# Peptides against a protein of PDB entry 6TME: the designs that were tried, part 295

Target 1, 324 residues: chain A of PDB entry 6TME
Amino acid sequence: NRLKRAYIALQAWKKAFYSDPFNTAANWVGPDVCSYKGVFCAPALDDPSVLVVAGIDLNHADIAGYLPPELGLLTDVALFHVNSNRFCGVIPKSLSKLTLMYEFDVSNNRFVGPFPTVALSWPSLKFLDIRYNDFEGKLPPEIFDKDLDAIFLNNNRFESTIPETIGKSTASVVTFAHNKFSGCIPKTIGQMKNLNEIVFIGNNLSGCLPNEIGSLNNVTVFDASSNGFVGSLPSTLSGLANVEQMDFSYNKFTGFVTDNICKLPKLSNFTFSYNFFNGEAQSCVPGSSQEKQFDDTSNCLQNRPNQKSAKECLPVVSRPVDCS
Target 2, 324 residues: chain A of PDB entry 6TME as posed
Amino acid sequence: NRLKRAYIALQAWKKAFYSDPFNTAANWVGPDVCSYKGVFCAPALDDPSVLVVAGIDLNHADIFGYLPPELGLLTDVALFHVNSNRFCGVIPKSLSKLTLMYEFDVSNNRFVGPFPTVALSWPSLKFLDIRYNDFEGKLPPEIFDKDLDAIFLNNNRFESTIPETIGKSTASVVTFAHNKFSGCIPKTIGQMKNLNEIVFIGNNLSGCLPNEIGSLNNVTVFDASSNGFVGSLPSTLSGLANVEQMDFSYNKFTGFVTDNICKLPKLSNFTFSYNFFNGEAQSCVPGSSQEKQFDDTSNCLQNRPNQKSAKECLPVVSRPVDCS

## One batch from the design tools (peptide; made by RFdiffusion4, then SolubleMPNN)

Design b2_p27_7_s4 (from b2_p27_7, 13 letters changed)
Fold by OpenDDE base, seed 4:
Structure b2_p27_7_s4 (fold): chain B 324 residues (1-324), chain A 27 residues (1-27)
Amino acid sequence: as target 1 above (324 residues)
Amino acid sequence: MKKIELSKTEKELREKLRKELLEKRFG
């Protein structure tokens, strides 16, 4: 009966294909769905004697089409990977029936609409990849209440502020890059205990960096480049004991880049170019270390190459934003 | 929160898919 339901779902999906350039679904014929290309069966968790569709892998199939509501019949699917296709439309709400969903990857498609809230209904979801789509609107705060390992949101059309609930996230990797997020980074960010990598690149974020960033002891990659951040770098950044890659370039930062930051023990690359910093410690100077790479280009530094003109610097440097 | 116990087949698929995921972590 479960395989019969799967058959209905998969045939509906095949019908929803506009183009299948690699003929991926060519063998999607007949009741033996377990033989379908990209369909993977396994013994059911509740009854090992019953075979069910447990996974879908259509990655890189370049299929054009949409996801029909009948996909909700695939109730045993734990792995759903359909990245690098040309699927359009919205994620069906009927997928809420897939209560075993563990890894959901619809990245690099043409999906539109608001955040797929159906993802919030999956209690066991660990991996959520919706990057490189056209999702828009607000990010639901509830996404960070989930026990996710990875959250990929980059290259979409998300707007509004980053939810305060971010501090509750258990994710090791979170990407916000290349959206339209605005406002400040929440102070609760420091509570992300499992965070290793976070990327804010290319948004409309602004304000001062919260001091609480320094509490991210496990972070190895922190990229806040290409935003509208202002003020000085928090002194608490000296607490980033494991940071290897750090990028604050293309912002409006001012002040002095201190030894405490540039001498971080595991720091391998620190980019703070294209800001309005008016001073840096000797340890921050490019070439000062063989083990560390620095970029101080296009700041307001004295006696350094490739800096902004006095005319460009004076209006900003003379009116620093006080983040205290 | 419900923990999923994956079958052998699911584990194999997961490993494959995870490898791919890691390759495109920041793509």
Scores: peptide ipSAE 0.035, ipTM 0.653, DockQ to the pose 0.068; fails the geometry check
Fold by OpenDDE base, seed 5:
Structure b2_p27_7_s4 (fold): chain B 324 residues (1-324), chain A 27 residues (1-27)
Amino acid sequence: as target 1 above (324 residues)
Amino acid sequence: MKKIELSKTEKELREKLRKELLEKRFG
C-alpha cells in the first residue's frame, strides 16, 4: 500500500521536526496523508485508479529538523520543495528510491556535507536547487551529464575547479555564485547551447576568460564579477547576440574594452568596474547611450572620474597577462 | 536564514517544467 508507506514516511518526518513555528504539520495526523498540509496527491503513473503522494511543498515553513531515511518510502514523489526552512544534516541516500523526482528544491536550509550525490541517481530530474546551504567539497562532474534545465549551486561551500563536463549541460540557468570555486572557466563552456543565464559571482576563479564564451548565442545574463580573472576580454564576446546583462566587475582584467562588446545589440547593462582596464571605446563610456547602462568605475582609464591611482595601476598595467 | 523569492526567470522556468510534467503525466 503506497499511502501506508507515505504515512510511515511523513510521520517519521514529523518526528524529526525540532520546531514548527507555523504549526505546518499540526494536521499531520491519521492515515489520510492526502489531507496533510503541504502534501499533494495525484493518480499514480502506472495506475491512474490509485492515489499516491506526488508532491511535497513546505516552502517558507521555517521548520527546524532533519530529513529522516524513511523519506525514501515516498517513491511516487516528483516534486519536493522544502525551500526556506531550517533543516540540517545530510540529504538521505534513501531518496534514491524516488525515481520520479522531477523538481528538487532544498534551498535556503542548513544542509551540510558533500554534494548530495543522490541527486545524480534521479533519471528524470529537471530542476535542482541546493543554493543557500552549507554543502562543501567538489562538484561531481556527472551533474552536467544530466538533462537538467536548472542548476542552482550558489551560496554554499563548494571548492575545487569547475568540471569540464559543463559543456555537456543542457541547463538554461546555472549558478556557481558565492562558493569557493577555483581555477579557470573550462573552454567547453561554449558548448552549452541552451544556456540563458550563468553566474560565477564571488568565487576564487582565475586565469583568462576562454574565447569560447562567445559561442553562447542564447545567453542573456553573464556575470563573472568578484573573482580573480586576468587578461583582456575575449574579442569573441562580440558573438553574444542576446546578452542583456553582463558583469565583469571586481576582477583583475586589463587591456582595452572594445566597441564590438559595448555595441552588442541587446546589451542593457555592462559593468566592468573595479578592474585595471587602461582604455575603453567611446561606446563604452557611461552616458554614451540612452538604452545602455555602463559602469567603468575604478579602472585605469584616463580622463574618467573615480579611477585608480597611478600608483595602483602601474604595477598591473605595465605587466599585462597574455592570454594568447 | 535568508528570504528567497524566485526571480521572474525562475518562475517562468518552473511553470514551464510543471506544464511539461502535467502533460507527460496526464496527456
Scores: peptide ipSAE 0.160, ipTM 0.820, DockQ to the pose 0.621
Fold by OpenDDE base, seed 2:
Structure b2_p27_7_s4 (fold): chain B 324 residues (1-324), chain A 27 residues (1-27)
Amino acid sequence: as target 1 above (324 residues)
Amino acid sequence: MKKIELSKTEKELREKLRKELLEKRFG
């Protein structure tokens, strides 16, 4: 019965293909769905003697089409990976029936519409990858209430502010890069106790960096480049004991880049180019260390090469934003 | 959250898929 439902779902999906250049679904014929390419079966959790469809992997198949509502019949699927295809439309609401969903990867497709809220209905979801699509609108705050290990949102059309609930996230990796997020980074960010890597690249974020960033003791990668951040770097950044890669380039930062930041014990790469910094400690100067790489290009630094002109610097440096 | 007990086959699938995810973290 369960495999029959899977058959119905998979045949409906095959019919929803506009193009299958690698003939991935060529063998999707007959009732033996467990033999289908990209379909993986396993014993059911409620009855080990029953075989069910537990996973879908159609990654890199370059299939054009859409996800039909009949996919909701795949109630035993825990792994759904269909990245690097040309699927379009929206994520079907019928997928709410897939209550065992653990890893959901629809990245690098042509999906549109708002955030797929059906993902919030899956109680056991650990991995969510929706990057490289055309999802738009606001990010639902509830996403960070889920016990996710990784949240990949980059390269979409998400707008509005980053939810304050971010501090509740247990994710080790979160990417916001290349969206249209605006506003400030929430102060609650410091509560992300399991965070290792966070990327804000290429948004419309602004304001001062919150001091609470310094509480991210486990973070190894922090990239806030290509935004509209202002003010000085928080002195509390000295608390990033495990940071290896840090990038603040292409913002509107001012002030002095301090020694306590550049001497972070695990720091290997620190890029703060294309800002309006008017001073830096000797430890921040490119070439000052063999173990660390620095880039101070295009700031307002004295006696350094490749800096902005006085004309460009003066109006900004003379009116620093006070973040206190 | 519901704890999911994975079969050997499913574990193998997850391992493969997780490896791929790690390679794409910042892609």
Scores: peptide ipSAE 0.101, ipTM 0.652, DockQ to the pose 0.067
Fold by OpenDDE base, seed 1:
Order: C-alpha cells, then structure tokens, then sequence
Structure b2_p27_7_s4 (fold): chain B 324 residues (1-324), chain A 27 residues (1-27)
C-alpha cells in the first residue's frame, strides 16, 4: 500500500516533467518504484518487514518541471535532494505529510514564492538547502527555532530584516548571502552557540555590527561584505578565537582596525577593503605576516597604496557613527 | 544553473548528517 502511494506520487511527478535531458526517469515505469533511478527504498521505521521509499536523489539531472502535490504521498521520505535542476513553481504544501524529512535540498532550481513554510512542519529536519532559487518575502522567525544544523538561504530574493530568533538557532552553517535583507544584524546573534560559518554577503544590511558577534567562539567564517554597515568594528571581535576567514569589505565602516582583531590566533584571511577606515595597526598591513593575508585596499588610510581620495574620505570620516 | 562549491565545513557537516540519518534509519 505504501509503495502503491509512492507509485502514484512518482508517476505524477514524471508527468510533471517538461524536460528530462538525461532520461533520468526513463525507467520510471511499472509498480517497482524501488528500481527507479534516483529512488531509494529502505525498511519502514514502524515495520521493518515493509519496504518504503525513503529517499529521492535527482541531483544534477537538469530536469525541467514542477513538484506536484501528489509528492505528499511519499510519506516515508527522509532524504529529498533535487538540486541543480530546473524545477519551477512552489514547494507543495502537501509535503507536510513527509514527517520524517531529515534533509531537504531543492537548491539551484527555479522555485518561486514565499519561504516554503512547509519546511517548518517537519519535526526532524536537520538540513535545509533552498539556495539559488527565487524565493522571496520575509524569512519566518520560526526557522531559527528549529533544530537545524544547516540553513542555506543564499541567492534568493528574501527581504526585510533578519529575525531576532536567529540567536536560538543551533545551526553550524547559515547563509544569507545575495538576498535583499535589510536592517541590522540582531544582537541575539551572539547566542548562536554552534555557529561555525555565517555569510551575509551582498545584502542591504546596515547599522552597526553588534558587539555580541564577539561571543561567537566557534565561528571560523564570518563574511559581512557588500552591505551598508557603518561605524567601527566592535572591539569584542577580539573574542573570535577560531575565526579563519573574515570579510568586511564593501561597506561603510570607519575608525581604526586594531591589533586585537588582526592578531586573532586562527585568522588566515582578513579583508576589510572598500570601506572608510582611517587607520590600521601594523599587524593589519598586507604583507606584515607570512601566515595571514590582509586586504586594506580603498580605505582612508594614510601612507598606503590604492586608497580613496581625501575628497571621498573627509565627508565620511569627519562624521563618525557612534555605535555605543 | 550555477555550479555550487561546497566548503570544507559543509562537506563535513553533510557527512555527519548522513551518518546520523543512516544510524537512525538503519542502525
């Protein structure tokens, strides 16, 4: 009965394919769904004697089509990977019936609409990858209440502010890059106890960086480049004991880049180019270290090459933003 | 279609999650 439902779902999906250039679904014929290419079966959790569809992997199939509501019949699926296709439309709400969902990857497709809130209904979800789509609107705060390990949101059309609930996230990797997020980074960010990598690249974020960033002891990658951040770098950044890659380039930062930041013990690459910094410690100068790479290009630094003109610097540097 | 490159951390995380899933499902 469960495989019969799967058959219905998979046949509906095949029918929803507009193009299958690699003939991935060529063998999707007949009731033996477990033999279908990209379909993986396993014993049911509630009855080991029953075989069920436990996973879908159609990654890199370049399939054009959409996800039909009948996919909700795949109630035993824990792994759903369909990245690097040309699926369009919205994520069906019927997928809420897939209560065993553990890894959901629909990245690199042509999905549209708001954040797929159906993902919030999956109690066991650990991996969410919806990057490289056309999702839009606000990010639901509830996403960070979930016990996720990874949240990939980059390269979409999300807008509005980053939810304050971000501090509740247990994710080790979170990407916001290349969206339309605005506002400040929430101060609650410092509460992300498991965070290793966070990327804000290419948004409309602004304001001062919160001091609480310095509480991210496990962070190895922090990239806030290509935004509208202002003010000085928080002195608390000296607390980033494990940061390896740090990028603040292409913002409107001012002030002095301190030794305490540039001498971070694990720092490998620190880019703070294309800002309005008016001073840097010797330890921040490119070439000052053999083991660390720095880029101070296009700031307001004295006695450094490739800096902004006085005309460009003075209006900004003379009006420092107080982030206190 | 854009080629997606995985970071070291991402690869490690995926491996971890896969192991956990396998253990949960088949262990």
Amino acid sequence: as target 1 above (324 residues)
Amino acid sequence: MKKIELSKTEKELREKLRKELLEKRFG
Scores: peptide ipSAE 0.321, ipTM 0.860, DockQ to the pose 0.718

Design b2_p27_8_s1 (from b2_p27_8, 20 letters changed)
Fold by OpenDDE base, seed 4:
Structure b2_p27_8_s1 (fold): chain B 324 residues (1-324), chain A 27 residues (1-27)
Amino acid sequence: as target 1 above (324 residues)
Amino acid sequence: DPKRQALFEELLQKAKEDRKKEEEKLK
């Protein structure tokens, strides 16, 4: 019965293909769905004597089409990997029936519409990759209530603020890059105990950086470049004991870049270029260390090359934003 | 079930490799 349902689902999906350049679905004929290319069967969890469709892997198949609602019949699927295709439309709500979903990767496609809220219905989801699509609207706060290892949201059309629930996330990697997020980074960010990598690149984020960033003891990569952040760097950044890569470039930061930041023990690359910093410690100067790479280009620093003109600096530096 | 575990490990490994490739593009 389960394989019959899978057959119905997979045949409906085949019919939803507009283009299959590599003939991936050429062998999708007949009731033996376990022989289908990209379809993986395994013994059912509830009955090891029953074979079920447990995984789909159509990565890099360049298939054009959409996801039909009949995919909801694949109730035993735990792994759904269809990245690097040309699937369009929306993620079907019928996928809520896939209660065993563990990894969901629809990245590098042409999906549109709001955040696929069906992903929130999967109790065992550990990996969510929806990057490089055209998803739009607000990010639902509930996404960070999920026990996810990784959350990839980059290169979409998401808008609004980052939810305060971010602090509840157990994810080690979170990407917000190349969206339209606005507002401040929530102060709750410091509560992300398992965070290793976070990327905010290329959004409309603004305001002061929260002091609570300094509580991210496990973070190795922190990139907040290409936003509208203002004020000084928080002194609490000295608490980033494991940070290796840090990027604050292309913002509106002011003030002094301190020794406490540039002497972070594991720091290998610190980019703070294209801001309005008016001073830096000697430890922050590019070339001051053999083990660390710094970029101070296009700031308001004295006696440094490739800085902004006094005319550009004076209006901003003379009116520093107080983040206190 | 050993067969199920083996399948998942294979699929997870492939997924991990794909993720690494994409992550490198972000750097």
Scores: peptide ipSAE 0.062, ipTM 0.761, DockQ to the pose 0.695
Fold by OpenDDE base, seed 1:
Structure b2_p27_8_s1 (fold): chain B 324 residues (1-324), chain A 27 residues (1-27)
Amino acid sequence: as target 1 above (324 residues)
Amino acid sequence: DPKRQALFEELLQKAKEDRKKEEEKLK
């Protein structure tokens, strides 16, 4: 019965393919769904004597099509990996029936619409990858209430502010890059106890960086480049004991880049180019260390090459933003 | 169940590899 439902679902999906360049679904014929390319069966959790479809892996199949609602019949699927295809449309709400969903990867497709809230209905979800699509609108705050290990949202059309609930996230990796997020980074960010990597690249974020960033003890990658951040770098950044890669380039930062930041013990790459910094410690100067790489290009630094003109600097530097 | 576990481990490994490749594009 369960495999019969899977058969119905998979045949409906095959019919929803517009193009299958690698003939991935060529063997999707007959009731033996466990033999289908990209379909993986395993014993059911509730009855080990029953074989069920537990996983889908169609990664890199370049399939054009959509996800039909009949996919909701795949109730035993825990792993759904269909990245690097050309699937379009929306994520079906019927997938709410896939209560065992553990990893959901629909990245590198052509999905549209709002955030797929069906992902919030999966109690056991640990990995969510929806990057490189055309999802739009605001993020539901509830996404960060889930016990996720990774949240990939980059390269979409998400807008509005980052939810304050971000501090509740247990994810080690979160990507916001290349969206249309606006507003400030929430102060609650410092509560992300498991965070290793966070990327804000290429949004419309603004305001001052919250001091609470310095509480991110496990962060190895912090990239806030290509935004509209203002003010000085928080002195609390000296608390980033494990940061290896840090990028603040292409913002509107001002003030002095301190020794305490540039001498971070694990720092290997620190880029703060294309800002309005008016001073830097000697330890921040490119070439000052053999172990660290710095880029101070296009700031308001004195006696450094490739800096902004006084005409460009003066209006900004003379009006420092108080982040206190 | 060992069969289910083996399947998950295999798929997870593949997923991790794919993720790493995509993460590199952000750099």
Scores: peptide ipSAE 0.062, ipTM 0.772, DockQ to the pose 0.709
Fold by OpenDDE base, seed 3:
Structure b2_p27_8_s1 (fold): chain B 324 residues (1-324), chain A 27 residues (1-27)
Amino acid sequence: as target 1 above (324 residues)
Amino acid sequence: DPKRQALFEELLQKAKEDRKKEEEKLK
């Protein structure tokens, strides 16, 4: 009996709670699991006459505890939302049995360990949200081979380079922000045909920006701030016809910020502050447009306020990195 | 199944709303 298995799983989970400040699991008593708070039942896909646990929603419950292996008995679960809790430990490998998993949200918890590779075993997964945890190590390249609509990885402890397989991703939103990623952005990034938003904020990324970024025709948000990028901005950025928010601040960029970038038709906010740019087009000057906001603070620009000193600029500007 | 579909749509919508809120925190 599927509901009996669900009962075993949910009771094991209740026992794994260290704290339930809102008494969310107070009604988790008895065999009628479909009446449990945060448990959602629906007819089974294979037999509409059978009721199964199809979803879990414990978002914002502030529950402290861990995910026990018995959760693998919830084989009919397609939606698993447990964000904004205090769950700790690792994601159980037993969750590989949840072959109907569609959305997996464990964000804003205290999970640790390597990337939860069990997520790669779910053939129908569309949304993966593991942000605001303590996951560490390398990102498996296979994550981008999956047909995901969104990949949220931000605010973790991931290290190493961004996999070259990123170009295979069909995701519209990808976040890498606030990790420890290093190396260059892969040139394959330009192959992300469905990409709308990508965020690299606050990593250890370096090198030149790949020219292939300009091929991201559908991107509306591109944020590469707070990294170690060098060289000039690619001229191909003029191809970002739909970009609205662009941020390159807090890097080591040099060269000239061109008119072709600042005149992008959908651009509403372009921040390139805290770099070593030595020139900008008039269209890039803050206040030059009523429709666009620019920030050129703390560069090596002449005749602009709040710029770096010549002493700070000369060593960097005189030795520009050639990205060609 | 219409009931299953309705449930999934509801939960999906909630998930999207939650994701949007978290995305705003990144900026």
Scores: peptide ipSAE 0.023, ipTM 0.640, DockQ to the pose 0.668
Fold by OpenDDE base, seed 2:
Structure b2_p27_8_s1 (fold): chain B 324 residues (1-324), chain A 27 residues (1-27)
Amino acid sequence: as target 1 above (324 residues)
Amino acid sequence: DPKRQALFEELLQKAKEDRKKEEEKLK
């Protein structure tokens, strides 16, 4: 009996709760698991006459505990939402049995360990949200081979380089923000045909931006702020026909901010503050447009307010990094 | 199955709303 297996799983999970401030699992009593708060039942795909547990939603329950291996008995679950709790430990490998998994959200918890590779075993997965945890180590290259619509990795402890397989991703939204990623952005990034939003904020990324970024025709948000990028902005950025929000602030960029970038047709906000730019086109000057917002603060620009001193600028500007 | 589809859509909508709230924190 599939509901009997679900009962075993859910009772094991209740026992794994250390704290349930809102008494969310107070009604998790008896064999009628479909009446449990946060448990959703639906007809089975293989037999419509059989009722199964198809979804879990415990979002914002502030539950402290861990995920026991018995959760692998929930083989009919397609949606697993447990964000904004205090769950700790690792994601159980037994969840590989949940072959119908469509959306997995464990964001804003206290999960630790390496990337949960069990997520790679789910053939139908479309959304992966593991942000605001303590996941660490390398990002597996295989994550970008999945047919995911969104990949949320921000606010973790991931290290190493971004895999070159990123170009294979079909995701519309990818977040790397607030990790410890290092190295260059892979040139294969330009192959992300469905990309709308990508965020690199607050990593240890370095080197020159790849020219292939200009091939991201559908991107509306590109944020590379708070990294260690060097060199000039690629001239190919003029190809970002749909970009609305662009942020390169808090890097080590040099050179001239060109008219072709600042005149992008859908650009609404372009922040390039806290760099070492030594020139900008008139179209890039804050206040030059009513429709576009610019920030050129703390660069090496002449005749602009709030710039770096000559002493700070000269050592960097006199030795520009050649990205050619 | 229409009942399963309805449940699925409801959960997806809720997940979408939660994601939007978290995206605002990144700004």
Scores: peptide ipSAE 0.022, ipTM 0.639, DockQ to the pose 0.721

